# Ledger of designs, part 113: peptides against a protein of PDB entry 8YR4

Target 1, 309 residues: chain A of PDB entry 8YR4
Amino acid sequence: PRGSPALQLVVLICLGLMGLERALNVLVPIFYRNIVNLLTEKAPWNSLAWTVTSYVFLKFLQGGGTGSTGFVSNLRTFLWIRVQQFTSRRVELLIFSHLHELSLRWHLGRRTGEVLRIADRGTSSVTGLLSYLVFNVIPTLADIIIGIIYFSMFFNAWFGLIVFLCMSLYLTLTIVVTEWRTKFRRAMNTQENATRARAVDSLLNFETVKYYNAESYEVERYREAIIKYQGLEWKSSASLVLLNQTQNLVIGLGLLAGSLLCAYFVTEQKLQVGDYVLFGTYIIQLYMPLNWFGTYYRMIQTNFIDMEN

## One batch from the design tools (peptide; made by RFdiffusion4, then SolubleMPNN)

Design b2_p18_5_s2 (from b2_p18_5, 13 letters changed)
Fold by OpenDDE base, seed 3:
Structure b2_p18_5_s2 (fold): chain B 309 residues (1-309), chain A 18 residues (1-18)
Amino acid sequence: as target 1 above (309 residues)
Amino acid sequence: SRDDFIDEEFLKKMLELL
């Protein structure tokens, strides 16, 4: 933010905390590996107890991973409140200034209360979306790259290749299926708006409907509009289930290939039992935030790309 | 993925106002 060195320092601290979360996302699986290895080797209680205590402390700092409420994530969210408020206020003032530059004819054609409601909800939606992009999407892409590098260096180049192929296929299919489902969602939203408009028009003309005793006719027309909406809603919801299942299958195949390869290298004494657990834990940890990637892609596509056309 | 996350209708309407 230009003009406040205090808010610039808070942004830098938040970026530092995001870097710490990336380190924790690697360290937590490593410490979990070390516990499994120490248990397998029947290590002395003092070494085991220290490693378990350190793991639980790191897990408290991390939480469930990216998009979870760990201590570091909560501290980042707390510090970010001031930056979000500054950004929100700046967007609200820009919208308010722009509304005052619009013609009197434009203002006479719209209800002032509806315009303000659009401005407030729109500002909240933009600031929300930007926060999710910065704190969930970018960090998840960084965790994928860190994972590819880590597994390539410390396990074998084959593990890095499996993670690369799995995540590339996951992202590509997420994009393709999300673009496909956007057609169903647009049709659903158009029919929702038409169904809502029909209900509003019928209720605004309540006296006319009563005069003609047409209540049963208006109810039947509304029922037909709801049935048509539900047919489109089903297509949208079914396409979302198909997306989630496709994502689950890709992660399942990556987990299968990598877990079989880990098990093989453990039998060859090239890796330890804990390394098998590390791989599985890290892949599942990447999956948690990636499940939302289709939602983020859809939001970017529908709100930024569709408006430039 | 989830569809319930952000009210995209208001985001579109705001960007149409800009």
Scores: peptide ipSAE 0.073, ipTM 0.744, DockQ to the pose 0.081
Fold by OpenDDE base, seed 1:
Structure b2_p18_5_s2 (fold): chain B 309 residues (1-309), chain A 18 residues (1-18)
Amino acid sequence: as target 1 above (309 residues)
Amino acid sequence: SRDDFIDEEFLKKMLELL
């Protein structure tokens, strides 16, 4: 934020809290590993109770792996309110200035109330998308890299390779299936707009429709347009289920391969029982934010990349 | 993934205004 050193400090604190969330995403599974190992070794109650209390405290800070409800995430969201308000106000003022530079012919051809509603909702959408990219997408990519490095160094190169292949396949299939889905979504939106336009045209001409007793004909034409829309909506929704299921299968295969390999290394006494739990817990933590990646990729592609061409 | 998180119609209309 240019012009406010206080807001610049808040951004730096929020970036520091994001770094703390990355550390917690590694530490929480490590402490959970340590609990499982202490339980397996029948460790004394004092050591176990201290490790459990420390784990629960770290889990309170992290938010149970959901990322959105932890103390650190809530503190970040609270501090970010002022930065979001500054960004929103800056975008609103840029839009408002641009609207005043537009020709009188443009203003006479449009409803001022609709333009203001577009400016408000569009500003909220851009600021929401930007906040999500910064606080969910970029951090999750960082957690993948941290995971590959951690498992390669502390377990074996094979675990780092499994995480790398699983996440590379996950991201690639998410992109490819999302690009394929974009065709169905565009067709759905085009038919929605055509169905809405037909309803508006019929209602604007209601006196003419009533004069010719054509209400039944207009209702039947509207029904046909709705049925055509619902056929395209079904394709869009079914393709979303296919994306979610493909993502679930890739994570399931990565979890299976890594869990079997970890179990084998535990039987060979090269890893501890807690290391099996660490791997499974860390992969599940990566999956939760990655489920949304296809939604954000689509939004960036359809609204920013396709408009520059 | 979800399809309902951001109002793409308003985002597109805003970008067409800029």
Scores: peptide ipSAE 0.068, ipTM 0.748, DockQ to the pose 0.081
Fold by OpenDDE base, seed 5:
Structure b2_p18_5_s2 (fold): chain B 309 residues (1-309), chain A 18 residues (1-18)
Amino acid sequence: as target 1 above (309 residues)
Amino acid sequence: SRDDFIDEEFLKKMLELL
């Protein structure tokens, strides 16, 4: 935010808190590993109690991982409210200024109430999307890179390779399947708008419909339009289930390969039981925010890339 | 993934207004 040094400082603090969340995403699984190892070794109660207390405190700061409401995430969200309000107000004023520069012909062709509703919802959508990109997408990509580095250095190069291949395949398939399903979504939205337009036209002409006793005919035409819409909605929804299942399968295969390899190395006494728990916990933490990646990619593609062409 | 996250129709219409 140019022009307010106070809001610039708040943005820097929010970026610092986002960095702290990345550190917590590594530390929480490490402390959980240490608890499992101390329990396995039958360590003294004082060491175990200190490690458990430290883990619970770190878990309170982290919450459930990326996209959860931990203390650090809540503090970041609280501080970001003023930045979001500044951004929203700036976009609203830019839209309002632009609307005053438009031709009289443009204003006569549109309902002022619809234009204002588009401006308000559109501003909320842009500010929402930007917040999700900055606070969910970018951090998740960072957590993947941190994971690859961590597992390559502290476990074995094979674990880093499994995470790299799993996440690369996940992202690639998410993009490809999302691009494929966008055709079904566009067809659904076009038919939804056509169905809504028919309902509005029928209701605007209600006196004429009533005069001709054509209510049954208009209801049947609306029913046919709904059935056609639901056929396209089913294709969109089924393609979303296919995306989610493909994502689940890729994560499941990565978790299987890495968990079997970890179990093998624990059996050979090269890794500890806690290292098995660490790997599984970290992969599940990556999966939760990545489930939304297809939604974010689709929104970026449909709203920003389709405008530059 | 979910489809109900952002009203893309309003986002597109806003971008067509700019």
Scores: peptide ipSAE 0.069, ipTM 0.750, DockQ to the pose 0.081
Fold by OpenDDE base, seed 2:
Structure b2_p18_5_s2 (fold): chain B 309 residues (1-309), chain A 18 residues (1-18)
Amino acid sequence: as target 1 above (309 residues)
Amino acid sequence: SRDDFIDEEFLKKMLELL
């Protein structure tokens, strides 16, 4: 935000809160580990009660592991409203200025109300997407790196390797399956637009259709177009289920490998029971935001990369 | 992943206007 020191300070505070969320994502599983260990050791109630209270407070700050429902995330979202409004207004003014530079011939060929609706919704979509990328994608990549470092240092290099391989495979397969899926989605959208255009053309020619008593013929042609659309929609939706299931399988395999290795080391008295719970909890926390990665990658690819070519 | 998060049709149309 150039020109407003107050909004620059708000951005810095939001970045600081984002750093605090990264710390909470490590601390919450650690405190949960400590509770499990204290319960296993039959520790005194005073130590257990303090650790449980501290865990619940940290969990309130973090939220449900989605990063969207915690106090810190809510405070960040609240502070970001002013930055989003400033960015939106700036984009709207740029679009409006550009529309005034366009030729009279361009304006005569378009409905002004439709153009303004496109500009408003498009601006909201861009600002929403950018905020989501900055506050969900980048932080999740940071949480992966933090996880690899943490498990490599405090457990064993094998745990860091499992997390690295699991997350690398997850990201790679998410990209590859999303790129494959984009073909089906483009075909669906093209057929949706063609089906909508056919319905509009039939209704604009209502008098002609009525004159020829062709209502049944137009309905049957529209039905055929819908069936063709639904065949493409099914491919798009089925490919999304396949993506989600592939992501689930990769995380499941990583969780299985790491959990078995952790259980083995607990049996060998090299790790504690709480360390098993820590590993599982942390991997599940990484999975929740990563499930959306395919959506973001698709949105970036379809809206930015495909337009620069 | 979800498909309905952002209205990509409006985003595309906006970018075609610029």
Scores: peptide ipSAE 0.051, ipTM 0.728, DockQ to the pose 0.081

Design b2_p18_5_s3 (from b2_p18_5, 13 letters changed)
Fold by OpenDDE base, seed 3:
Structure b2_p18_5_s3 (fold): chain B 309 residues (1-309), chain A 18 residues (1-18)
Amino acid sequence: as target 1 above (309 residues)
Amino acid sequence: SSDDFIDEEFLEEFLKLL
């Protein structure tokens, strides 16, 4: 934000809190590992109780992971309200200025209330999307890189390779399947708009429909339009299920390969029982935000790439 | 993933307005 040093400081604090969330995403599994190891070793109650209390405190700060409502995430969201309000107000004023620069002919061709509704909802959607990119997408990519580095350094290079291959395959298949499904979504939206327009036109011409006793005919035409829409909706929804299942299979294969390798190294006494639990916990934490990656990719593609063409 | 996460129709209409 140019012109407010106070808002610039708030942005820097929010970036610092995002860094703290990345540290918590590594520390929480580590402390959980340590609890499992202390339980396995039958460690003294005082050491166990301290580690459990520390874990629960760190878990309170983290919440459920990236995209969850942990204390640090809530504090970041709270501080970000002023930055969001500044950004929204700036976009609203830019749109309002642009609307005043448009020709009288443009304003006469559109209802002022519809234009304002598009401007307000569009501003909210843009500011929302930017917030999701900054607070969910970028942090998740950072957590993947941190995971690859961590597992390569503290476990074995093979674990880092498994995470790298699993996440690379996950992202690639997410992109490819999302691009493939975009055609079904576009066809669905086009038919939805056509079905809505038909209903609006029929209701605007209510007197004419009544004059001809054509209510049953208009209802039948609307039914046919709904059936056509539902055939396209099914393709869109089925393609989303296929995306989610493909993502689940890739994560499942990565979890299987890494868990088997971890179990093998535990049997060879190269890793501890807690390290098996750490690996599984960390992979599940990466999966939770990545499930939404297809939605974010689609939004970026449909709204920013398709309108520049 | 959910498709209803952001109002894409309004985002498309908004970017056509810019």
Scores: peptide ipSAE 0.029, ipTM 0.710, DockQ to the pose 0.082
Fold by OpenDDE base, seed 4:
Structure b2_p18_5_s3 (fold): chain B 309 residues (1-309), chain A 18 residues (1-18)
Amino acid sequence: as target 1 above (309 residues)
Amino acid sequence: SSDDFIDEEFLEEFLKLL
């Protein structure tokens, strides 16, 4: 934020906390590995208890991983409130200024209260999306890269390759299926708006509808519009389930390939039992935020790319 | 993935206001 050194410091602290979250996403699986190894080795209780306590503390800081309700994420979200408010207010003022520059014909053609509601909700949506991109998408991509590097260096190049191929396939399919489903969502939204507009028009013309005893006709037309909407909603929702299932399948295949390879290397005494647990834990941690990647890609595509065309 | 995270309709309408 230009002009407020205090908000700039808060942004830097939030970026530092994001870096800490990346470190926690690696450390939590490592400490979990160490617990499994210490249990396998029948290590002294003091060492085990210290490692377990440290793991639980790190897990409290991390929470469920990226986008979870961990202490660091909550602290970041708390600190970010002032930055979000500054950004929101700046966007709202830019829109309000732009609205004042628009022609009288534009203002006469629109309900001022509706324009303000659209501007407010849209500002909240944009600021929400940007916050989500910064705090979930970018960090998840960083965690993928960190994972590829980590597994390539500490396990074997084959593990780094599996993670790379799995995540590349996941992202690619997420994009492709999201682009494919966007048409169903647009068709749904268009029909929702048309259905809503029909209901509003019918209710605004209540006296005319009543004069002609056309209530049953308007209800039937509204029912037909709802049925048409629900047919499009089903396609949208079914396409979302297909996306989620495709994502789950890709992660499942990556987890299978990597887990089998890890089990093989453990059998060959090249890796420890804890390393098997580390791999599975880390992949699952990557999956949780990635499940939302399609939603974010869609929001970026639908809202920013379609408006430039 | 959830569709309910951001009201895209309001975002599209908002961007049309820009």
Scores: peptide ipSAE 0.029, ipTM 0.710, DockQ to the pose 0.082
Fold by OpenDDE base, seed 2:
Structure b2_p18_5_s3 (fold): chain B 309 residues (1-309), chain A 18 residues (1-18)
Amino acid sequence: as target 1 above (309 residues)
Amino acid sequence: SSDDFIDEEFLEEFLKLL
């Protein structure tokens, strides 16, 4: 934010909190590993109680591994409200200035109330999307890289390779299936708009419809339009289920391969029982934010890439 | 994932106004 050193400091604090969330995403599974190992070794109560208390405190800061409900995330979200309000106000003022530069012919051809509604909702949507990209997508990609490095250094290089292949395949299939399903979504939206336009036209011509006793005819035409819409809606919804299931299968295969390899190394006494729990916990933590990646990719593609072409 | 997080129609119309 240019011109406000206070808001620049808030942005830097928010970036620092994002770095802390990345550290927590590694530390929480490590402390959970340590608890499992201490329980397996029948360690003294004092060491176990301290490690459990530390784990619960770190888990409170992290917020369940989703990164959305933890104390650090809540504090970041709270501090970001002022930055969001500054950004929204700046965009609203730019749009309002631009609307005043438009020709009288443009203003006479449009409903001012509709333009203001589009401007308000669009500003909120853009600011929301950018915040989501910065605070969820980029951090998740960082957590993947941190995970690959961690498993390559502290586990066998094969674990880092499994995570790399699993996440690369997950991201690639998410993109490909999302691009494929975008065609069904566009067709659905086009038919929704056509169905809405038909309903509006029928209601605007209410007197004519009543004069000809054509109410049953208009209802049947509207029913046919709804059936056509629902056929496209089903394709869109079924394609989303297919995306979610494909993502689940890729994560399931990665979890299976890594868990079997970890179990094998535990039997060979190269790894501890806690390391098995660490691997599974960390993979699940990576999966939770990634489930939304397809939605974000679609939103970025539809709203930014399709407008530059 | 939910598809309903952002009204894409309003976002597209907004970007056409810019």
Scores: peptide ipSAE 0.030, ipTM 0.695, DockQ to the pose 0.067
Fold by OpenDDE base, seed 5:
Structure b2_p18_5_s3 (fold): chain B 309 residues (1-309), chain A 18 residues (1-18)
Amino acid sequence: as target 1 above (309 residues)
Amino acid sequence: SSDDFIDEEFLEEFLKLL
């Protein structure tokens, strides 16, 4: 934010908290590993109790992933409220200024209430998307890279390769299937708008419909439009299930390959039992935010790529 | 993945307003 040093400091603090979340995403599985190893070795209670207490404290700071917010994520979200409000207000004022620069002919051709609704929802959508990109997409890509480096250095190059291949295949298939799905979604949205326009036109012409006793005809015409919409909605929804299942299959295969390899190395006494738990825990932590990556990619594609063309 | 996060239509119309 140019012009407010206080908000610039808040942004820097939020970026620092994002870095701390990345460190916690590695440390929490490591402490969980250590607990499993200490339990396996029948270590002294004092060492076990300290490690468990430290793990629970780190887990409180991290949270449970995308479904539960940790203390660090909550603190970041709290501090970001003022930055979001500043950004939203700046965009709203830019839009309002631009609307006043538009011709009287443009204003006469559009309902002012509809334009204001589009401006308000659009501002919220853009600011929401930007926050989502910064706080979910970039961190997830960072966690993948950190994971590849960590497993390559501390386990074996084969584990880093499995994570790399799994995540590369996951991202590639997510992109390809999402681009394929976009066709069905565009067709669905176009038919939804056409169905809504027919309903609005029928209701605006209510007196004419009553005069001709044409209510049954308009209801049947609306029913046909709904059936056509639902046929396109089914294709969109079925394609989403296919995306989710493809993503689940790729992660499942990566988890299978890595877990079997880890179990094998534990049987050869090259790795500890805690290392098996660490690998599984870390892959599941990567999966939770990645499940939404198709939604992010679509939003980026529809909003940024379709503007340049 | 859910499709419900952003109303793409309002975002397209918003981007055409800018």
Scores: peptide ipSAE 0.031, ipTM 0.717, DockQ to the pose 0.081; fails the geometry check

Design b2_p18_5_s4 (from b2_p18_5, 14 letters changed)
Fold by OpenDDE base, seed 3:
Structure b2_p18_5_s4 (fold): chain B 309 residues (1-309), chain A 18 residues (1-18)
Amino acid sequence: as target 1 above (309 residues)
Amino acid sequence: SRDDFIDEEFLEEFLKLL
């Protein structure tokens, strides 16, 4: 935000809180590991109680990971409200100025109330998308990199390689399957709009339909349009299930390979029982936000790439 | 993934206005 040093400071604080969330995503599994190790070693109650209390406090700050409502995430969201309002207002004023620069012929060809509704919903959607990219997508990619580095340094290079291969395959398949399913979604949306247009045209011509006693004919045409829509909706929904199942399978294979390797190293006394729990907990924490990655990729593709053509 | 997060129709119509 150029022009407000106060809003620039709030952005810097929000970036600092995002860095703290990345640290919490590593620390929470580490403290959970330490609890499991202390329980296994039959450690004294005072050490265990301190570690459990510290874990619960860190878990309260984290809230469950990226996309959860932890204290740090809530504080970030609260501070971001003023930045979002400033950004929204700036976009709304730019659109309003642009609409006033358009020709009288353009304004006569469109309902002003519909254009304003599109502008207001579109600004909210753009500001929402940008906030989502900044606060969910970028942090998740950072958590993957941090995970690869952490497991490579503290476990073994093989664990870092498993996480790297699993996440690379996950992202690649998410992109490829999302691009494939976008065809079904576009066909569905086109048929939805055509079905809505038929209903609107029939209702706008209500007097003419009534004059010809054509109500049953218009209902049957609308039914045929709905059946055609539902055939396309099924393809879209089935392709989404296939995406989610593909993502689940890739994470399951990565979790299997890494968990078996971790169990093997625990049997060789190179790792502790808590390290097995750490690995599984961290991979599941990465999976939770990554499940949404296909949605974000689709929104970027449909809104930014398809409009330049 | 979910399809219900953002009304993409309005986002597409909005970006066509820019």
Scores: peptide ipSAE 0.078, ipTM 0.748, DockQ to the pose 0.082
Fold by OpenDDE base, seed 2:
Structure b2_p18_5_s4 (fold): chain B 309 residues (1-309), chain A 18 residues (1-18)
Amino acid sequence: as target 1 above (309 residues)
Amino acid sequence: SRDDFIDEEFLEEFLKLL
């Protein structure tokens, strides 16, 4: 934010908190590994109790990923409210200025209340989307890279390769299936708008419909439009299930390959039982935010890329 | 992935106003 040193400091603090979340995403599984190893070795209660307490504290700071907010994420969200409000207000003022520069012909053709409603909701949606990109998408990509490096260095190059191949395939299939799915969504939205327009037209012509006793005819036409819409809605919804299932399958295959390899190395005494738990925990932790990647990609594609054309 | 996260209709209309 240009012009407010205080808000610039808040942005820097939020970036620092994002870095802390990345560290917690590695440390929490490591401490969980250590608990499993200490339990396996029948370690003294004092060492176990300290490690468990430390794990629970770190888990409180981290949270459970996308869906449970940890203390660090909550603190970041709290601090970001002022930055979001500054950004929103700046966009609203730019739009308001632009609306005053538009021709009288444009203003006469539009309802001022509808334009203001669109401007408000659209500003909130854009600022929301940008916040999700910065705080969920970019950090998740960083966590993947950190994971590849960590497993390559501390386990074996084969584990880093499995994570790399799994995540590369996951991202690629998410993009490809989302692009394929976008066609069904556009067709659904077009038919929804056409169905709404028919209902509005029928209701605006209410007197004419009553004069001709055509209510049953208008209801049947509306039913046909709804059936056509539901056929497209089903394709959109079924394609979403297919995306989610494809994502689940890729993660399942990566988890299977890595878990089998880890189990093999544990039987050879090259890895500990805790390392098996670490791998599984870390992969599942990466999956939670990645499940939303298709939603974010679609939103970027539909709202930013399709408008430049 | 979810579909209902952001009102895409309002976002599209907003971007057409810019």
Scores: peptide ipSAE 0.062, ipTM 0.744, DockQ to the pose 0.082
Fold by OpenDDE base, seed 1:
Structure b2_p18_5_s4 (fold): chain B 309 residues (1-309), chain A 18 residues (1-18)
Amino acid sequence: as target 1 above (309 residues)
Amino acid sequence: SRDDFIDEEFLEEFLKLL
C-alpha cells in the first residue's frame, strides 16, 4: 500500500504471521510424533503432560488442520481487513475514474446501476481472489517444498521422492482435469445466458404472446432450453466430482506408499512409531488446502489468461 | 474444488470494464 507506512507495517506483520503458520505446520506434527513416542516408551507423566499441553497450544495457534480457523490465521485475517479495505477502495476509485473517461455513447447504452453493481462485485471478487492466492495457494506450495526437504533430510530420500512424485502428479492432474472441464463450464454458462435471454425476450413481448395465445408455446420453448442447460450443468458437476475423486486417489496413493514405507522402517527399527504418525498427519495437512487448487487455477485461467487473448 | 466460491460472471464483466 503506497502512502501509508502503518498499512505497510501491517502487511509485514501479516507476512510474518504467514511464516509462523509454516513453522506451525511442521511443529504440530513433530509434537504429535513426540507424544506417540513418549506413550510407546511409557515415559513419566510430567514429560508426557508437558508435551501434550504444548501440542494443544500449538494446535490452538495452527487450528484444526485446515489452517483457516487457527488463532494465527484469525489474527492475520483481522489485521488484513484494513489492507483489503484500502485495496478495494483503490480499485473502486480506479474503476470510477475509468468510467468517467468512457464515451457518452457507452454511458447511454448501459444501465448505470448495473455497471456500479458489476464494479462493486467485481472489485470484491478480485480482492478476494488475490487475498486467497497470497494466503492459501502460495503458502501451500511453500509447505510442499518444506515437506520434501524435511522428509528427505530427517527420514530418507525415498520419503522426499514419494512426496515430490505425489504432489507433482496431484498438481499436474489438477491442471489437466481443470483445463479439460473448462469447456463444460463455458458451454454451461453460454446456455444459461441463452436461456435467460429467451425468458427476457418472451416477457418483453408479453403483449404479443398474449395476443396470439402463444403462452404454451413460449413455456415449451423455455422448458427445452432448461433441459439443454441441465444436460450441460450435469457435465460440469460430474467433471468436478471426477476432479475431486482424482485428487483424493492421488493423495490416497501417496499416503499408502509413504505409510507402508514408514511402517517397514519402523519394523526395521530405523524410525520410531511417532514418525509413522508424523508422515500421515503432514500429508493430510497438505491435502486440505490443495483440494481448492483446481478452483483457483480455473478462476485464474478463465478470467486473466482468456482476456489477454 | 468448488465452483461457487467467486461469482465468475461478475469477474468476467468487471475485467471487460477495465
Scores: peptide ipSAE 0.080, ipTM 0.759, DockQ to the pose 0.082
Fold by OpenDDE base, seed 5:
Structure b2_p18_5_s4 (fold): chain B 309 residues (1-309), chain A 18 residues (1-18)
Amino acid sequence: as target 1 above (309 residues)
Amino acid sequence: SRDDFIDEEFLEEFLKLL
């Protein structure tokens, strides 16, 4: 936002809070590890109580991880409201100006109330998507890189390699399966629009349908269109379940490989019991935001990439 | 993943207005 130094400062504070969330995403699992180690070693109560209290405080700041409602995330979201409102208003004014530059033929062909509804919902959708990309997708990619570096340095190069291979395979399969399923979703949306158009045309011609006693015929034609739609909806929904199951399988295999390797090194006394808990906790924390990655990829592909070509 | 996160029909129609 170039026009307001106050909004620029708010953006910088929000970026600083995003950096703090990345630090918390590493610190919370580390403190949880330390609690497990202190419990295993039967450490003095004073050390254990301090570490538990510190962990709970850090967990309050973090919340559930990336995309959760922790204190830092809530503070960021609160501060971002003014930036979102400024961005929305700027887009709405640009659209309104553009609509006034369009031809009379374009305005006569469309209902003004529908155009305004599309402009409002579309603005909210674009600003929502951009905010989601900045605050969830980019931070998750950063947390993956931080994880690879952390496990490579503090555990062994093999753990960093497992996380790298698991996340690379996860992202690649998410992209490939999402591109494949986009074909089913486009077919579903086309049939939905055709089914809606048929219902609108039948209801606009209500007097004619009544005059010919054709209500049963129009209902049967609408039923056939719904059945055809539901056949395409099933393919879209089944392909989404397949994507989610593929994602779950890749994370499960990465968790299995890393957990077995960690358990082996704990039995050899090269790692502590807390290190096993750290690895599992961090992988599950990465999985939570990554489950949505296919949704974001589809929205970017369908709405931004397909329009530049 | 989910399909209900953003109204993509409105997003596509919006981008066609620009």
Scores: peptide ipSAE 0.082, ipTM 0.769, DockQ to the pose 0.082

